# Designs tried in a protein design run: peptides against a protein of PDB entry 1Y0J. Part 25

Target 1, 39 residues: chain A of PDB entry 1Y0J
Amino acid sequence: EARECVNCGATATPLWRRDRTGHYLCNACGLYHKMNGQN

## One batch from the design tools (peptide; aimed at target 1 R3 N7 Y32)

Design b2_p27_3 (made by RFdiffusion4)
Pose (drawn by RFdiffusion4):
Structure b2_p27_3 (pose): chain A 39 residues (1-39), chain P 27 residues (1-27)
Amino acid sequence: as target 1 above (39 residues)
Amino acid sequence: EELLEQLEEAIEAKDAEKAEEIAEELE
């Protein structure tokens, strides 16, 4: 509905986080790209 | 580190509810 997640596809996220590359990620897959540090 | 590993496994399994719970715990 809001956007297409590239890791899970869950659009029922409380908020969306954009990665530095410009991708759209959720609160879960987006947090992973932050906490992991790598890609 | 353990929770981050569990989050990676949950994302690979595309388990959205489990991944969200783990993400809330990490926050």

Design b2_p27_3_s1 (made by RFdiffusion4, then SolubleMPNN; from b2_p27_3, 11 letters changed)
Fold by OpenDDE base, seed 5:
Structure b2_p27_3_s1 (fold): chain B 39 residues (1-39), chain A 27 residues (1-27)
Amino acid sequence: as target 1 above (39 residues)
Amino acid sequence: SELLAELEKALAAKDAERAMALAEQLE
């Protein structure tokens, strides 16, 4: 099974990011939450 | 929030792995 963003479920991204607990986020979701401080 | 909406979606789909991951992000 391919890695997927825990937020949106995307399985492909130019850059994988990780949250504070080690879960993977796609670049878009990681940046969105970082910039806005929102869920 | 988008995260909350996705959590509800995961719960409705009975996708435990995704629901737990999303819930943790909401802590």
Scores: peptide ipSAE 0.078, ipTM 0.560, DockQ to the pose 0.060
OpenDDE base, seeds 1, 2, 3, 4: peptide ipSAE 0.064, 0.071, 0.067, 0.070; ipTM 0.553, 0.553, 0.559, 0.560

Design b2_p27_3_s2 (made by RFdiffusion4, then SolubleMPNN; from b2_p27_3, 12 letters changed)
Fold by OpenDDE base, seed 5:
Structure b2_p27_3_s2 (fold): chain B 39 residues (1-39), chain A 27 residues (1-27)
Amino acid sequence: as target 1 above (39 residues)
Amino acid sequence: SALLEELARALEARDAERAMRLARELE
């Protein structure tokens, strides 16, 4: 299975996260979204 | 347990690789 961060396009991360709608985010972008509420 | 909590989060995110790494640590 191939997975990609919907924000930065990364395909590898120490921890995959998901936004409220289920889209995959790398760890960094997941935290960024949580802090800023936007891309 | 911190390891168990992280395992739960990995499973929720459907991150199989991380889940397996954590599971091995708990074995």
Scores: peptide ipSAE 0.078, ipTM 0.612, DockQ to the pose 0.039
OpenDDE base, seeds 1, 2, 3, 4: peptide ipSAE 0.075, 0.074, 0.072, 0.073; ipTM 0.608, 0.601, 0.603, 0.604

Design b2_p27_3_s3 (made by RFdiffusion4, then SolubleMPNN; from b2_p27_3, 9 letters changed)
Fold by OpenDDE base, seed 4:
Structure b2_p27_3_s3 (fold): chain B 39 residues (1-39), chain A 27 residues (1-27)
Amino acid sequence: as target 1 above (39 residues)
Amino acid sequence: DELLKELEEALKAKDAEKAMELAKKLE
């Protein structure tokens, strides 16, 4: 059992982020969503 | 924004190393 980014499936990242509903996102996907207003 | 465009392409290509590199520049 390992944490995965719900967007790209990555299991490693320098910083884990979470969306508004609590799902985990890697740093890259989190920033991408944030900059596109999806956060 | 060029960096954002490159990040989108990196994520689309599933290039984690490149995506992380670009994310660091955008952060």
Scores: peptide ipSAE 0.276, ipTM 0.788, DockQ to the pose 0.748
OpenDDE base, seeds 1, 2, 3, 5: peptide ipSAE 0.239, 0.254, 0.236, 0.234; ipTM 0.769, 0.778, 0.769, 0.767

Design b2_p27_3_s4 (made by RFdiffusion4, then SolubleMPNN; from b2_p27_3, 10 letters changed)
Fold by OpenDDE base, seed 5:
Structure b2_p27_3_s4 (fold): chain B 39 residues (1-39), chain A 27 residues (1-27)
Amino acid sequence: as target 1 above (39 residues)
Amino acid sequence: SSLLEELEKALKAKDAEKAFELAEKLK
């Protein structure tokens, strides 16, 4: 078992981020969501 | 290309150092 991005499923990233509900996002998806106002 | 686009490319290329550098700019 490994942590994975709830958006794209990536299991590795230089920097893990979290959405407002606490779910893990890879760095890329986290930044994308932040810029587009998505969870 | 935007910083975000470059970040995503760096991550896909598994260039951790570059990805982190770009990520810090978008923090």
Scores: peptide ipSAE 0.046, ipTM 0.482, DockQ to the pose 0.241
OpenDDE base, seeds 1, 2, 3, 4: peptide ipSAE 0.036, 0.018, 0.040, 0.045; ipTM 0.430, 0.308, 0.461, 0.479

Design b2_p27_4 (made by RFdiffusion4)
Pose (drawn by RFdiffusion4):
Structure b2_p27_4 (pose): chain A 39 residues (1-39), chain P 27 residues (1-27)
Amino acid sequence: as target 1 above (39 residues)
Amino acid sequence: TELEELREVNPQLTDEQLEELLAWEQE
């Protein structure tokens, strides 16, 4: 609905986080890119 | 702008929350 997640596809996220590359990620897959540090 | 782009996908958040989210993404 809101956007297409590249890791899970869950559009029922409370918020969306954009990665530095410009991708759209959720509160789960997006957090992973932050906490993991790597890609 | 980056803030406007965050507003497009997170319209339910306040301006303060969006500014905090943008600062967090840039860290």

Design b2_p27_4_s1 (made by RFdiffusion4, then SolubleMPNN; from b2_p27_4, 9 letters changed)
Fold by OpenDDE base, seed 4:
Structure b2_p27_4_s1 (fold): chain B 39 residues (1-39), chain A 27 residues (1-27)
Amino acid sequence: as target 1 above (39 residues)
Amino acid sequence: SELEELRRVNPHLSDEELEELLEEERS
């Protein structure tokens, strides 16, 4: 399966995350969401 | 929990690898 960050489109990351609605985020975008609650 | 979700989303990572990445996040 291919995974893609719904925010930046990255297909590779050290750590995959998910937002509150279940969408996949790369580590960087996921941390941004965690800190700011937005894309 | 947050840790359990990360484990589920990253089944390819060992607990050690996950812990290392989370430690880097806190640093």
Scores: peptide ipSAE 0.678, ipTM 0.912, DockQ to the pose 0.221
OpenDDE base, seeds 1, 2, 3, 5: peptide ipSAE 0.676, 0.672, 0.675, 0.677; ipTM 0.911, 0.910, 0.911, 0.911

Design b2_p27_4_s2 (made by RFdiffusion4, then SolubleMPNN; from b2_p27_4, 12 letters changed)
Fold by OpenDDE base, seed 5:
Structure b2_p27_4_s2 (fold): chain B 39 residues (1-39), chain A 27 residues (1-27)
Amino acid sequence: as target 1 above (39 residues)
Amino acid sequence: SELEELRKYNPHLSDEELRRLLEEERS
């Protein structure tokens, strides 16, 4: 199935992450969320 | 753990690939 980053819309990334609500994030956005705790 | 969660979200990656990616992010 197709996966899309809920923050930036990217459909490709070397590493998929998920936010606290379970939505998929690309690696870059996931790291940003992890570091800042929000968008 | 973070590693276990990432394994779950990325079944297409081998443990070796996952470890390399995490190491690159940490460094």
Scores: peptide ipSAE 0.622, ipTM 0.904, DockQ to the pose 0.210
OpenDDE base, seeds 1, 2, 3, 4: peptide ipSAE 0.617, 0.613, 0.613, 0.622; ipTM 0.904, 0.903, 0.902, 0.904

Design b2_p27_4_s3 (made by RFdiffusion4, then SolubleMPNN; from b2_p27_4, 13 letters changed)
Fold by OpenDDE base, seed 4:
Structure b2_p27_4_s3 (fold): chain B 39 residues (1-39), chain A 27 residues (1-27)
Amino acid sequence: as target 1 above (39 residues)
Amino acid sequence: SELEELRRYNPHLSEEELRALLEEERQ
């Protein structure tokens, strides 16, 4: 299977993160969520 | 901890690589 960011659909990233509900996010989207709590 | 969670999400990265990425993010 292939992992992808649930926010932007990216399939490659320097660092995978997860949102509060456990969905995978690329580094950029994850950092945005971390800072702002939203996509 | 944040590091422990990221380790689980990124098994392809060494702990040293993870620490470096996190440190850069904090700058």
Scores: peptide ipSAE 0.649, ipTM 0.907, DockQ to the pose 0.228
OpenDDE base, seeds 1, 2, 3, 5: peptide ipSAE 0.643, 0.641, 0.644, 0.648; ipTM 0.907, 0.905, 0.906, 0.907

Design b2_p27_4_s4 (made by RFdiffusion4, then SolubleMPNN; from b2_p27_4, 11 letters changed)
Fold by OpenDDE base, seed 5:
Structure b2_p27_4_s4 (fold): chain B 39 residues (1-39), chain A 27 residues (1-27)
Amino acid sequence: as target 1 above (39 residues)
Amino acid sequence: SALEELRRYNPHLSDEELRALLAEEQA
C-alpha cells in the first residue's frame, strides 16, 4: 500500500491521482499533468 | 466521473472529504 508519486517521489499527499498510463501522482503533480498534459 | 475515479484511488477518504478537496481545486 506504500505509494509514491512517479514524477516527484512524494510519499504523502492530500489526494492521490493517476496519469493516463495508470501511474500514481501526488495531488500537485496530478493537477499539473491534468492542466498541461504532462508531468 | 471525476469523483468516482478519485474515490477509487483514495479509499481512505470519505465522500465529504473528496468533495471538499475538489471544491478547493476549483476555487
Scores: peptide ipSAE 0.603, ipTM 0.894, DockQ to the pose 0.220
OpenDDE base, seeds 1, 2, 3, 4: peptide ipSAE 0.599, 0.594, 0.597, 0.601; ipTM 0.894, 0.892, 0.892, 0.894

Design b2_p27_5 (made by RFdiffusion4)
Pose (drawn by RFdiffusion4):
Structure b2_p27_5 (pose): chain A 39 residues (1-39), chain P 27 residues (1-27)
Amino acid sequence: as target 1 above (39 residues)
Amino acid sequence: RLAVEEEALATGEVLPLEYDSTHPQYY
């Protein structure tokens, strides 16, 4: 609905986070790109 | 932070990757 997640596809996220590359990630897959540090 | 999250949800705003969520979800 809101956007297409590249890791899970869950559009029922409370918020969306954009990665530095400009991708759209959820509060789960997006947090992984932050906490993991790497890609 | 909670008010920012509520506003982002209401408007479809996308927050930066460095944003610290009040209710984080782990992959």

Design b2_p27_5_s1 (made by RFdiffusion4, then SolubleMPNN; from b2_p27_5, 13 letters changed)
Fold by OpenDDE base, seed 4:
Structure b2_p27_5_s1 (fold): chain B 39 residues (1-39), chain A 27 residues (1-27)
Amino acid sequence: as target 1 above (39 residues)
Amino acid sequence: ARAVVERARATGEVLPIDFELPEPVYY
């Protein structure tokens, strides 16, 4: 039921993000993806 | 776009990674 970051498994974050294919990312992992385009 | 970010933080609304944030969000 709870949302999870597909990269690190976090269930809480200041800002939920989604990657270009629709997967949920925590803010930290989203920023990493934005900068590097990968996990 | 600050209002959009503040709303998303409050409601859990998801923003795409390509959304340009007006200010940095940490953690």
Scores: peptide ipSAE 0.709, ipTM 0.917, DockQ to the pose 0.570
OpenDDE base, seeds 1, 2, 3, 5: peptide ipSAE 0.695, 0.612, 0.681, 0.676; ipTM 0.912, 0.876, 0.904, 0.901

Design b2_p27_5_s2 (made by RFdiffusion4, then SolubleMPNN; from b2_p27_5, 15 letters changed)
Fold by OpenDDE base, seed 4:
Structure b2_p27_5_s2 (fold): chain B 39 residues (1-39), chain A 27 residues (1-27)
Amino acid sequence: as target 1 above (39 residues)
Amino acid sequence: AEEVVERARATGEVLPIDFELPNPVYF
Protein backbone atom coordinates (compact mmCIF):
# COMPACT_ATOMS: atom_id res chain seq x y z
CA GLU B 1 0.00 0.00 0.00
CA ALA B 2 0.99 3.61 -0.60
CA ARG B 3 -0.63 5.47 2.27
CA GLU B 4 -1.35 9.19 1.89
CA CYS B 5 -2.52 11.78 4.37
CA VAL B 6 -5.98 12.85 3.22
CA ASN B 7 -5.34 16.38 4.49
CA CYS B 8 -1.89 17.30 3.16
CA GLY B 9 -0.99 14.43 0.81
CA ALA B 10 2.12 13.40 2.73
CA THR B 11 3.24 9.83 2.08
CA ALA B 12 5.59 9.55 5.06
CA THR B 13 5.20 10.41 8.73
CA PRO B 14 6.70 9.26 12.03
CA LEU B 15 3.24 8.21 13.22
CA TRP B 16 0.22 7.38 11.07
CA ARG B 17 -3.15 8.44 12.40
CA ARG B 18 -6.77 7.69 11.57
CA ASP B 19 -9.62 10.18 11.85
CA ARG B 20 -13.06 9.40 13.23
CA THR B 21 -14.33 8.27 9.83
CA GLY B 22 -11.31 6.10 9.05
CA HIS B 23 -9.23 8.37 6.82
CA TYR B 24 -5.44 8.28 7.10
CA LEU B 25 -3.68 11.35 8.47
CA CYS B 26 -0.02 12.07 9.01
CA ASN B 27 0.90 12.73 12.62
CA ALA B 28 0.92 16.52 12.25
CA CYS B 29 -2.50 16.62 10.60
CA GLY B 30 -3.82 14.10 13.12
CA LEU B 31 -2.78 16.36 15.97
CA TYR B 32 -4.44 19.31 14.27
CA HIS B 33 -7.66 17.35 13.74
CA LYS B 34 -7.63 16.17 17.36
CA MET B 35 -7.35 19.73 18.63
CA ASN B 36 -9.65 21.45 16.15
CA GLY B 37 -11.77 18.91 14.28
CA GLN B 38 -10.99 20.82 11.08
CA ASN B 39 -8.90 20.41 7.95
CA ALA A 1 1.18 3.67 26.60
CA GLU A 2 4.73 4.31 25.46
CA GLU A 3 5.22 0.80 24.13
CA VAL A 4 2.21 1.20 21.84
CA VAL A 5 3.60 4.41 20.38
CA GLU A 6 7.04 2.92 19.84
CA ARG A 7 5.55 -0.13 18.17
CA ALA A 8 3.40 2.04 15.93
CA ARG A 9 6.41 4.11 14.89
CA ALA A 10 8.40 0.99 14.08
CA THR A 11 5.70 -0.92 12.20
CA GLY A 12 3.51 1.76 10.68
CA GLU A 13 0.57 0.72 12.84
CA VAL A 14 -2.16 3.33 12.60
CA LEU A 15 -3.36 5.04 15.78
CA PRO A 16 -6.70 6.84 16.11
CA ILE A 17 -6.43 10.60 16.54
CA ASP A 18 -8.16 10.18 19.90
CA PHE A 19 -5.42 7.88 21.20
CA GLU A 20 -3.78 9.56 24.17
CA LEU A 21 -0.04 9.75 23.63
CA PRO A 22 2.20 9.60 26.70
CA ASN A 23 4.78 11.82 24.98
CA PRO A 24 4.37 14.44 22.25
CA VAL A 25 5.30 13.67 18.65
CA TYR A 26 5.42 16.76 16.45
CA PHE A 27 6.16 15.95 12.83
Scores: peptide ipSAE 0.692, ipTM 0.909, DockQ to the pose 0.602
OpenDDE base, seeds 1, 2, 3, 5: peptide ipSAE 0.674, 0.674, 0.677, 0.673; ipTM 0.904, 0.903, 0.904, 0.902

Design b2_p27_5_s3 (made by RFdiffusion4, then SolubleMPNN; from b2_p27_5, 15 letters changed)
Fold by OpenDDE base, seed 5:
Structure b2_p27_5_s3 (fold): chain B 39 residues (1-39), chain A 27 residues (1-27)
Amino acid sequence: as target 1 above (39 residues)
Amino acid sequence: AEAVVAEAAATGTVLPIDFEPPAPVYF
């Protein structure tokens, strides 16, 4: 599977995350999203 | 569980953003 962070466009990350709607985020953006509710 | 985070990173398993504990920001 090829995926891309919907926030920063990264195609590689140590850990993929998904938001509550199912969009893929890299680890860094996912943690930011968790803390702020924003990309 | 921290072990789950490590396993997910190794296998490519996707975790929800609200998974606890959060993984460290690495890259």
Scores: peptide ipSAE 0.554, ipTM 0.861, DockQ to the pose 0.611
OpenDDE base, seeds 1, 2, 3, 4: peptide ipSAE 0.543, 0.503, 0.551, 0.502; ipTM 0.856, 0.862, 0.858, 0.863

Design b2_p27_5_s4 (made by RFdiffusion4, then SolubleMPNN; from b2_p27_5, 13 letters changed)
Fold by OpenDDE base, seed 4:
Structure b2_p27_5_s4 (fold): chain B 39 residues (1-39), chain A 27 residues (1-27)
Amino acid sequence: as target 1 above (39 residues)
Amino acid sequence: AAAVEARAAATGEVLPIDFEPTEPVYF
């Protein structure tokens, strides 16, 4: 994991998520995207 | 789905935002 959340720039998270195009999101941003359909 | 998310957090599995687990789910 040398990854970065494409939304907030976080480099660490308790749970990595990914959007439909394969971009990595931290847990918080991934949940936000899931709920709202956008970052 | 909380149990699946907890396991993914523990194992380092990356979850798709549209992940809908169906039994059985293994990581």
Scores: peptide ipSAE 0.552, ipTM 0.869, DockQ to the pose 0.260
OpenDDE base, seeds 1, 2, 3, 5: peptide ipSAE 0.547, 0.551, 0.551, 0.550; ipTM 0.866, 0.867, 0.868, 0.866

Design b2_p27_6 (made by RFdiffusion4)
Pose (drawn by RFdiffusion4):
Structure b2_p27_6 (pose): chain A 39 residues (1-39), chain P 27 residues (1-27)
Amino acid sequence: as target 1 above (39 residues)
Amino acid sequence: SFPVDEERLEKQEEQVEEEEEEEEEEE
């Protein structure tokens, strides 16, 4: 609905986080790219 | 733990391209 997640596809996320590369990620998969540090 | 799905990535990139084209047409 809102966007297409590149890790899970869950559009029922409370908020969306954009990665530094410009991708759209949810609160779960987006958090992983932050906490992991790597890609 | 959260692998990138290349098919979903392609769909997302297409959507972003389409939105950018629409914005340019509106301008």

Design b2_p27_6_s1 (made by RFdiffusion4, then SolubleMPNN; from b2_p27_6, 16 letters changed)
Fold by OpenDDE base, seed 4:
Structure b2_p27_6_s1 (fold): chain B 39 residues (1-39), chain A 27 residues (1-27)
Amino acid sequence: as target 1 above (39 residues)
Amino acid sequence: PFPVDPERLARQRAREAEERARALAEL
């Protein structure tokens, strides 16, 4: 499909995650969001 | 870490819609 992180635009990541509204995030952005409650 | 990019989000939603349409076409 050519997925990309909605925050940083990364197209490759060890693990795709999602934010609170279901938008796809790369692993790094997803972990940040999880820890800080914000993108 | 950054605000959601509306263009990236739009591309993702369009891609998801295409995948759904493709699935329906196989019926």
Scores: peptide ipSAE 0.333, ipTM 0.751, DockQ to the pose 0.608; fails the geometry check
OpenDDE base, seeds 1, 2, 3, 5: peptide ipSAE 0.136, 0.131, 0.134, 0.303; ipTM 0.605, 0.601, 0.601, 0.734; seeds 1, 2, 3, 5 fail the geometry check

Design b2_p27_6_s2 (made by RFdiffusion4, then SolubleMPNN; from b2_p27_6, 18 letters changed)
Fold by OpenDDE base, seed 4:
Structure b2_p27_6_s2 (fold): chain B 39 residues (1-39), chain A 27 residues (1-27)
Amino acid sequence: as target 1 above (39 residues)
Amino acid sequence: PFPVDPERLARQEAAEAAAAAAAAALA
């Protein structure tokens, strides 16, 4: 199955990111996580 | 931004485990 953002479930994104636990996030969720320190 | 859905997380971890196993098989 396809990779999906652990937060919003998106399966397509311009850039895959990771949260602090190493789980995949879409670009938007990853940017939020980076700025706020939480998913 | 949102609480992590346990089922979604489980799918991610399963996929990572499978990928790691595949990589190990080639080492």
Scores: peptide ipSAE 0.360, ipTM 0.752, DockQ to the pose 0.612; fails the geometry check
OpenDDE base, seeds 1, 2, 3, 5: peptide ipSAE 0.343, 0.344, 0.348, 0.297; ipTM 0.738, 0.742, 0.744, 0.719; seeds 1, 2, 3, 5 fail the geometry check

Design b2_p27_6_s3 (made by RFdiffusion4, then SolubleMPNN; from b2_p27_6, 14 letters changed)
Fold by OpenDDE base, seed 2:
Structure b2_p27_6_s3 (fold): chain B 39 residues (1-39), chain A 27 residues (1-27)
Amino acid sequence: as target 1 above (39 residues)
Amino acid sequence: PFPVDPERLARQERREEEERLRELLLR
């Protein structure tokens, strides 16, 4: 099992985040989601 | 930044299910 960002497919990140529905996002995508309200 | 990729989402769900099943079987 290799976790991957549901947005960009990254498999490595300094911090795994989640979108509003609980899907895993890499740090970058997660921060974008947080700031913009959407992936 | 992009719409959630349904294939990636499906893989995530499968991994989570497999992990849950594994935990159950090992108990």
Scores: peptide ipSAE 0.363, ipTM 0.758, DockQ to the pose 0.611; fails the geometry check
OpenDDE base, seeds 1, 3, 4, 5: peptide ipSAE 0.348, 0.349, 0.359, 0.350; ipTM 0.749, 0.751, 0.758, 0.749; seeds 1, 3, 4, 5 fail the geometry check

Design b2_p27_6_s4 (made by RFdiffusion4, then SolubleMPNN; from b2_p27_6, 18 letters changed)
Fold by OpenDDE base, seed 4:
Order: C-alpha cells, then structure tokens, then sequence
Structure b2_p27_6_s4 (fold): chain B 39 residues (1-39), chain A 27 residues (1-27)
C-alpha cells in the first residue's frame, strides 16, 4: 500500500509534508495548507 | 490547490490507527 496525499491522493511528490495532525500531504498541498490554513 | 478528498483522508487515518495499534501490541 503506497503512501497517499490525504488532500489530492497523489502517490508521488518531490517532497512529502505533514499537516499539524500528522497526515501526509504532497509538497503542493502541504505548501497551500501552510499558507491558507486549509487545503 | 486541490479539494480535500474525505475518502483518501479516511484511508490515511485508518492506516495511522492501524500503525498505532501495532506499536501498542508490539510493546
């Protein structure tokens, strides 16, 4: 079972990130979440 | 930049819960 971004479902990304609750986000979703407080 | 997918979020949370359970059981 491959890791997936909890926001968009991506299974590949140049950099895995995590939200404040520990869920995995792809780089793009993680950056958006950090900037806006939501995905 | 993408809409939240609640189904994918649920799967992620389930995996995290399973991992936590495994860690507790392994102690």
Amino acid sequence: as target 1 above (39 residues)
Amino acid sequence: PYPVDPERLARQRAREAARAEAERAAA
Scores: peptide ipSAE 0.155, ipTM 0.583, DockQ to the pose 0.649
OpenDDE base, seeds 1, 2, 3, 5: peptide ipSAE 0.173, 0.168, 0.126, 0.141; ipTM 0.614, 0.613, 0.540, 0.587; seeds 1, 2, 3 fail the geometry check

Design b2_p27_7 (made by RFdiffusion4)
Pose (drawn by RFdiffusion4):
Structure b2_p27_7 (pose): chain A 39 residues (1-39), chain P 27 residues (1-27)
Amino acid sequence: as target 1 above (39 residues)
Amino acid sequence: PFIPGRKATPEEKEEMFNFLENFFEDL
């Protein structure tokens, strides 16, 4: 509905986080790209 | 601008979910 997640596809996220590359990620897959540090 | 990202493979998804589980158990 809001956007297409590239890791899970869950559009029922409380918020969306954009990666530095410009991708749209959720609160889960987006957090992973922050906490992991790598891609 | 909208930039479509590459979708994750099953292996990458398994690594991501194992990492998140460990992170939330530590909390």

Design b2_p27_7_s1 (made by RFdiffusion4, then SolubleMPNN; from b2_p27_7, 17 letters changed)
Fold by OpenDDE base, seed 4:
Order: sequence, then C-alpha cells, then structure tokens
Structure b2_p27_7_s1 (fold): chain B 39 residues (1-39), chain A 27 residues (1-27)
Amino acid sequence: as target 1 above (39 residues)
Amino acid sequence: EEVPGPKLSEEERKEMNEFLEEYLKKK
C-alpha cells in the first residue's frame, strides 16, 4: 500500500499532515480543515 | 473514519496549496 490523504486521496504532497485521530492529510486538505476549525 | 470536506482532484489540490500558501503569507 501507499500513503494517501484520507480526504482527497492524493499520494504526494509537499508536506504530510495528520488530524487529531492520526489520519494522514495532504498539506492542502490539512490546512483547509485547520482553517475551518478541524484537524 | 474519513475526513469530512471536499474531495479534490490533483489540479484542485495544487491550486489550493498555492492559494493557501499565499493567503497564509499575507496573514
């Protein structure tokens, strides 16, 4: 298997992020959720 | 559990990254 963003499915990103439950998010999705009070 | 929110294409993700970097840079 390969790491992928749990939101958009991207397998490559300039920076991997993680939500509070440990799921991996790409940089874009991680920042999006952080800006909207999540992550 | 899947993260809620929009599902992005590779192009949309790229555009969002660029937008967010510029947005945060201005803040």
Scores: peptide ipSAE 0.072, ipTM 0.562, DockQ to the pose 0.141
OpenDDE base, seeds 1, 2, 3, 5: peptide ipSAE 0.073, 0.063, 0.034, 0.028; ipTM 0.549, 0.553, 0.479, 0.462; seed 1 fails the geometry check

Design b2_p27_7_s2 (made by RFdiffusion4, then SolubleMPNN; from b2_p27_7, 16 letters changed)
Fold by OpenDDE base, seed 5:
Structure b2_p27_7_s2 (fold): chain B 39 residues (1-39), chain A 27 residues (1-27)
Amino acid sequence: as target 1 above (39 residues)
Amino acid sequence: PEVPGPKLSPEERAEMNAFLAEMLAKQ
């Protein structure tokens, strides 16, 4: 029920991000994937 | 549409965090 990062499963983050199709990513995973050209 | 793959393991999460920390430290 709680929002979770589709990449790592984290349920808490300082900043929620979203991938190209609107799935939620934690800040860390969002930054990681942005840096690596993913999600 | 982009479909997320398998979630990272705790170890992979730790490695990712270490990577991010390293990148930030290089700024």
Scores: peptide ipSAE 0.104, ipTM 0.606, DockQ to the pose 0.357
OpenDDE base, seeds 1, 2, 3, 4: peptide ipSAE 0.092, 0.067, 0.086, 0.082; ipTM 0.581, 0.562, 0.574, 0.574; seed 4 fails the geometry check

Design b2_p27_7_s3 (made by RFdiffusion4, then SolubleMPNN; from b2_p27_7, 15 letters changed)
Fold by OpenDDE base, seed 1:
Structure b2_p27_7_s3 (fold): chain B 39 residues (1-39), chain A 27 residues (1-27)
Amino acid sequence: as target 1 above (39 residues)
Amino acid sequence: PEVPGPKLSEEERKEMNAFLEEYLAKL
């Protein structure tokens, strides 16, 4: 199984992040949501 | 986030990562 960002669908990233419920996010999307306090 | 929020375009994603690379290079 290939991992993908649940937000943008990216399959590669400098750093995989995980949200509070365990969903994987690429580095950019993870930081975007962290900075904006979303979800 | 519990559920996906606004989607970032590939361009925006690349820009964010590029910014971080440059920032780290300055440390």
Scores: peptide ipSAE 0.131, ipTM 0.633, DockQ to the pose 0.170
OpenDDE base, seeds 2, 3, 4, 5: peptide ipSAE 0.090, 0.096, 0.088, 0.228; ipTM 0.599, 0.597, 0.585, 0.707; seeds 2, 5 fail the geometry check

Design b2_p27_7_s4 (made by RFdiffusion4, then SolubleMPNN; from b2_p27_7, 14 letters changed)
Fold by OpenDDE base, seed 5:
Structure b2_p27_7_s4 (fold): chain B 39 residues (1-39), chain A 27 residues (1-27)
Amino acid sequence: as target 1 above (39 residues)
Amino acid sequence: PYIPGPKLSEEEREEMRAFLREMEEKR
């Protein structure tokens, strides 16, 4: 029921992010994507 | 990061989270 990161499955994060297609990422995964220039 | 089709197991999720936390720290 709860939102989860499409990458790592985390259900809690200080900041929810979204990839280019709107999928939810936790802050850590979102930052990783940003750092690597990938989704 | 690695985005699998199937959901990760709890252990795999924890490993992934740990890895990503490390990567975040290195920024």
Scores: peptide ipSAE 0.061, ipTM 0.576, DockQ to the pose 0.163
OpenDDE base, seeds 1, 2, 3, 4: peptide ipSAE 0.040, 0.055, 0.060, 0.064; ipTM 0.550, 0.554, 0.549, 0.561; seeds 1, 2, 4 fail the geometry check

Design b2_p27_8 (made by RFdiffusion4)
Amino acid sequence: AAAAAAAARDALLAELGAALTAPKPPE
Pose (drawn by RFdiffusion4):
Structure b2_p27_8 (pose): chain A 39 residues (1-39), chain P 27 residues (1-27)
Amino acid sequence: as target 1 above (39 residues)
Amino acid sequence: XXXXXXXXRDALLAELGAALTAPKPPE
């Protein structure tokens, strides 16, 4: 609905986080890119 | 750090009723 997640596809996220590369990620897959540090 | 980030991601996905899928191209 809102966007297409590149890791899970869950559009029922409370918020969307954009990665530094400009991708759209959810609160879960987006958090992983932050906490993991790597890609 | 990667293991902790994976556990946090999986916990959030579980709350949403979602799981990891094959990687998709970004929008």

Design b2_p27_8_s1 (made by RFdiffusion4, then SolubleMPNN; from b2_p27_8, 12 letters changed)
Fold by OpenDDE base, seed 3:
Structure b2_p27_8_s1 (fold): chain B 39 residues (1-39), chain A 27 residues (1-27)
Amino acid sequence: as target 1 above (39 residues)
Amino acid sequence: RRERARAEMERLLAELGAALREPRPPE
């Protein structure tokens, strides 16, 4: 098994990010969350 | 006809590739 993004389910990303509650996000989803304050 | 089909597939793949590189909205 591998880590997966809680938003899109991706298991591979150039950079793992985390939201304020500690959930793992891929780079793309994390950037969207940061830009818009939503995920 | 085969050339047109190939070109359409290439355009689709390019568009999908570009979308995958953008920050993704919540799902």
Scores: peptide ipSAE 0.161, ipTM 0.613, DockQ to the pose 0.052
OpenDDE base, seeds 1, 2, 4, 5: peptide ipSAE 0.150, 0.158, 0.150, 0.155; ipTM 0.604, 0.610, 0.610, 0.608

Design b2_p27_8_s2 (made by RFdiffusion4, then SolubleMPNN; from b2_p27_8, 14 letters changed)
Fold by OpenDDE base, seed 2:
Structure b2_p27_8_s2 (fold): chain B 39 residues (1-39), chain A 27 residues (1-27)
Amino acid sequence: as target 1 above (39 residues)
Amino acid sequence: KEKEALEKMKELLAELGAELQPPRPPE
């Protein structure tokens, strides 16, 4: 039901992001993925 | 109402902290 970050499981974040494959990430995890370009 | 001002400031800092949280590596 509730959206979850596929990396840390967080259900709330200031900004929802998505990885290159379309999975939802919280802001913090999304920034990590963007910075490193890999999971 | 210094106490009230401090409480409002704490709320602002908490919100700002959430926005400025560092990127997290995979768990």
Scores: peptide ipSAE 0.154, ipTM 0.576, DockQ to the pose 0.045
OpenDDE base, seeds 1, 3, 4, 5: peptide ipSAE 0.151, 0.144, 0.101, 0.127; ipTM 0.583, 0.572, 0.514, 0.564

Design b2_p27_8_s3 (made by RFdiffusion4, then SolubleMPNN; from b2_p27_8, 15 letters changed)
Fold by OpenDDE base, seed 1:
Structure b2_p27_8_s3 (fold): chain B 39 residues (1-39), chain A 27 residues (1-27)
Amino acid sequence: as target 1 above (39 residues)
Amino acid sequence: REEKAREEMLRLLKELGAELQPPRPPE
């Protein structure tokens, strides 16, 4: 089993991020969430 | 020592690369 981004489903990323609720996001999706607040 | 320096540099480059990735909107 592999970790997946809860937004795009990616299983590989330069940097795993987590949102305020602890959900794992790939770097790109995490940056989006950070900059825009929420999905 | 040389290998340690290389590894550190690669780590830093990886972090910089991560910061340069464009944010991806929800799909």
Scores: peptide ipSAE 0.165, ipTM 0.617, DockQ to the pose 0.042
OpenDDE base, seeds 2, 3, 4, 5: peptide ipSAE 0.112, 0.065, 0.115, 0.109; ipTM 0.580, 0.437, 0.572, 0.542

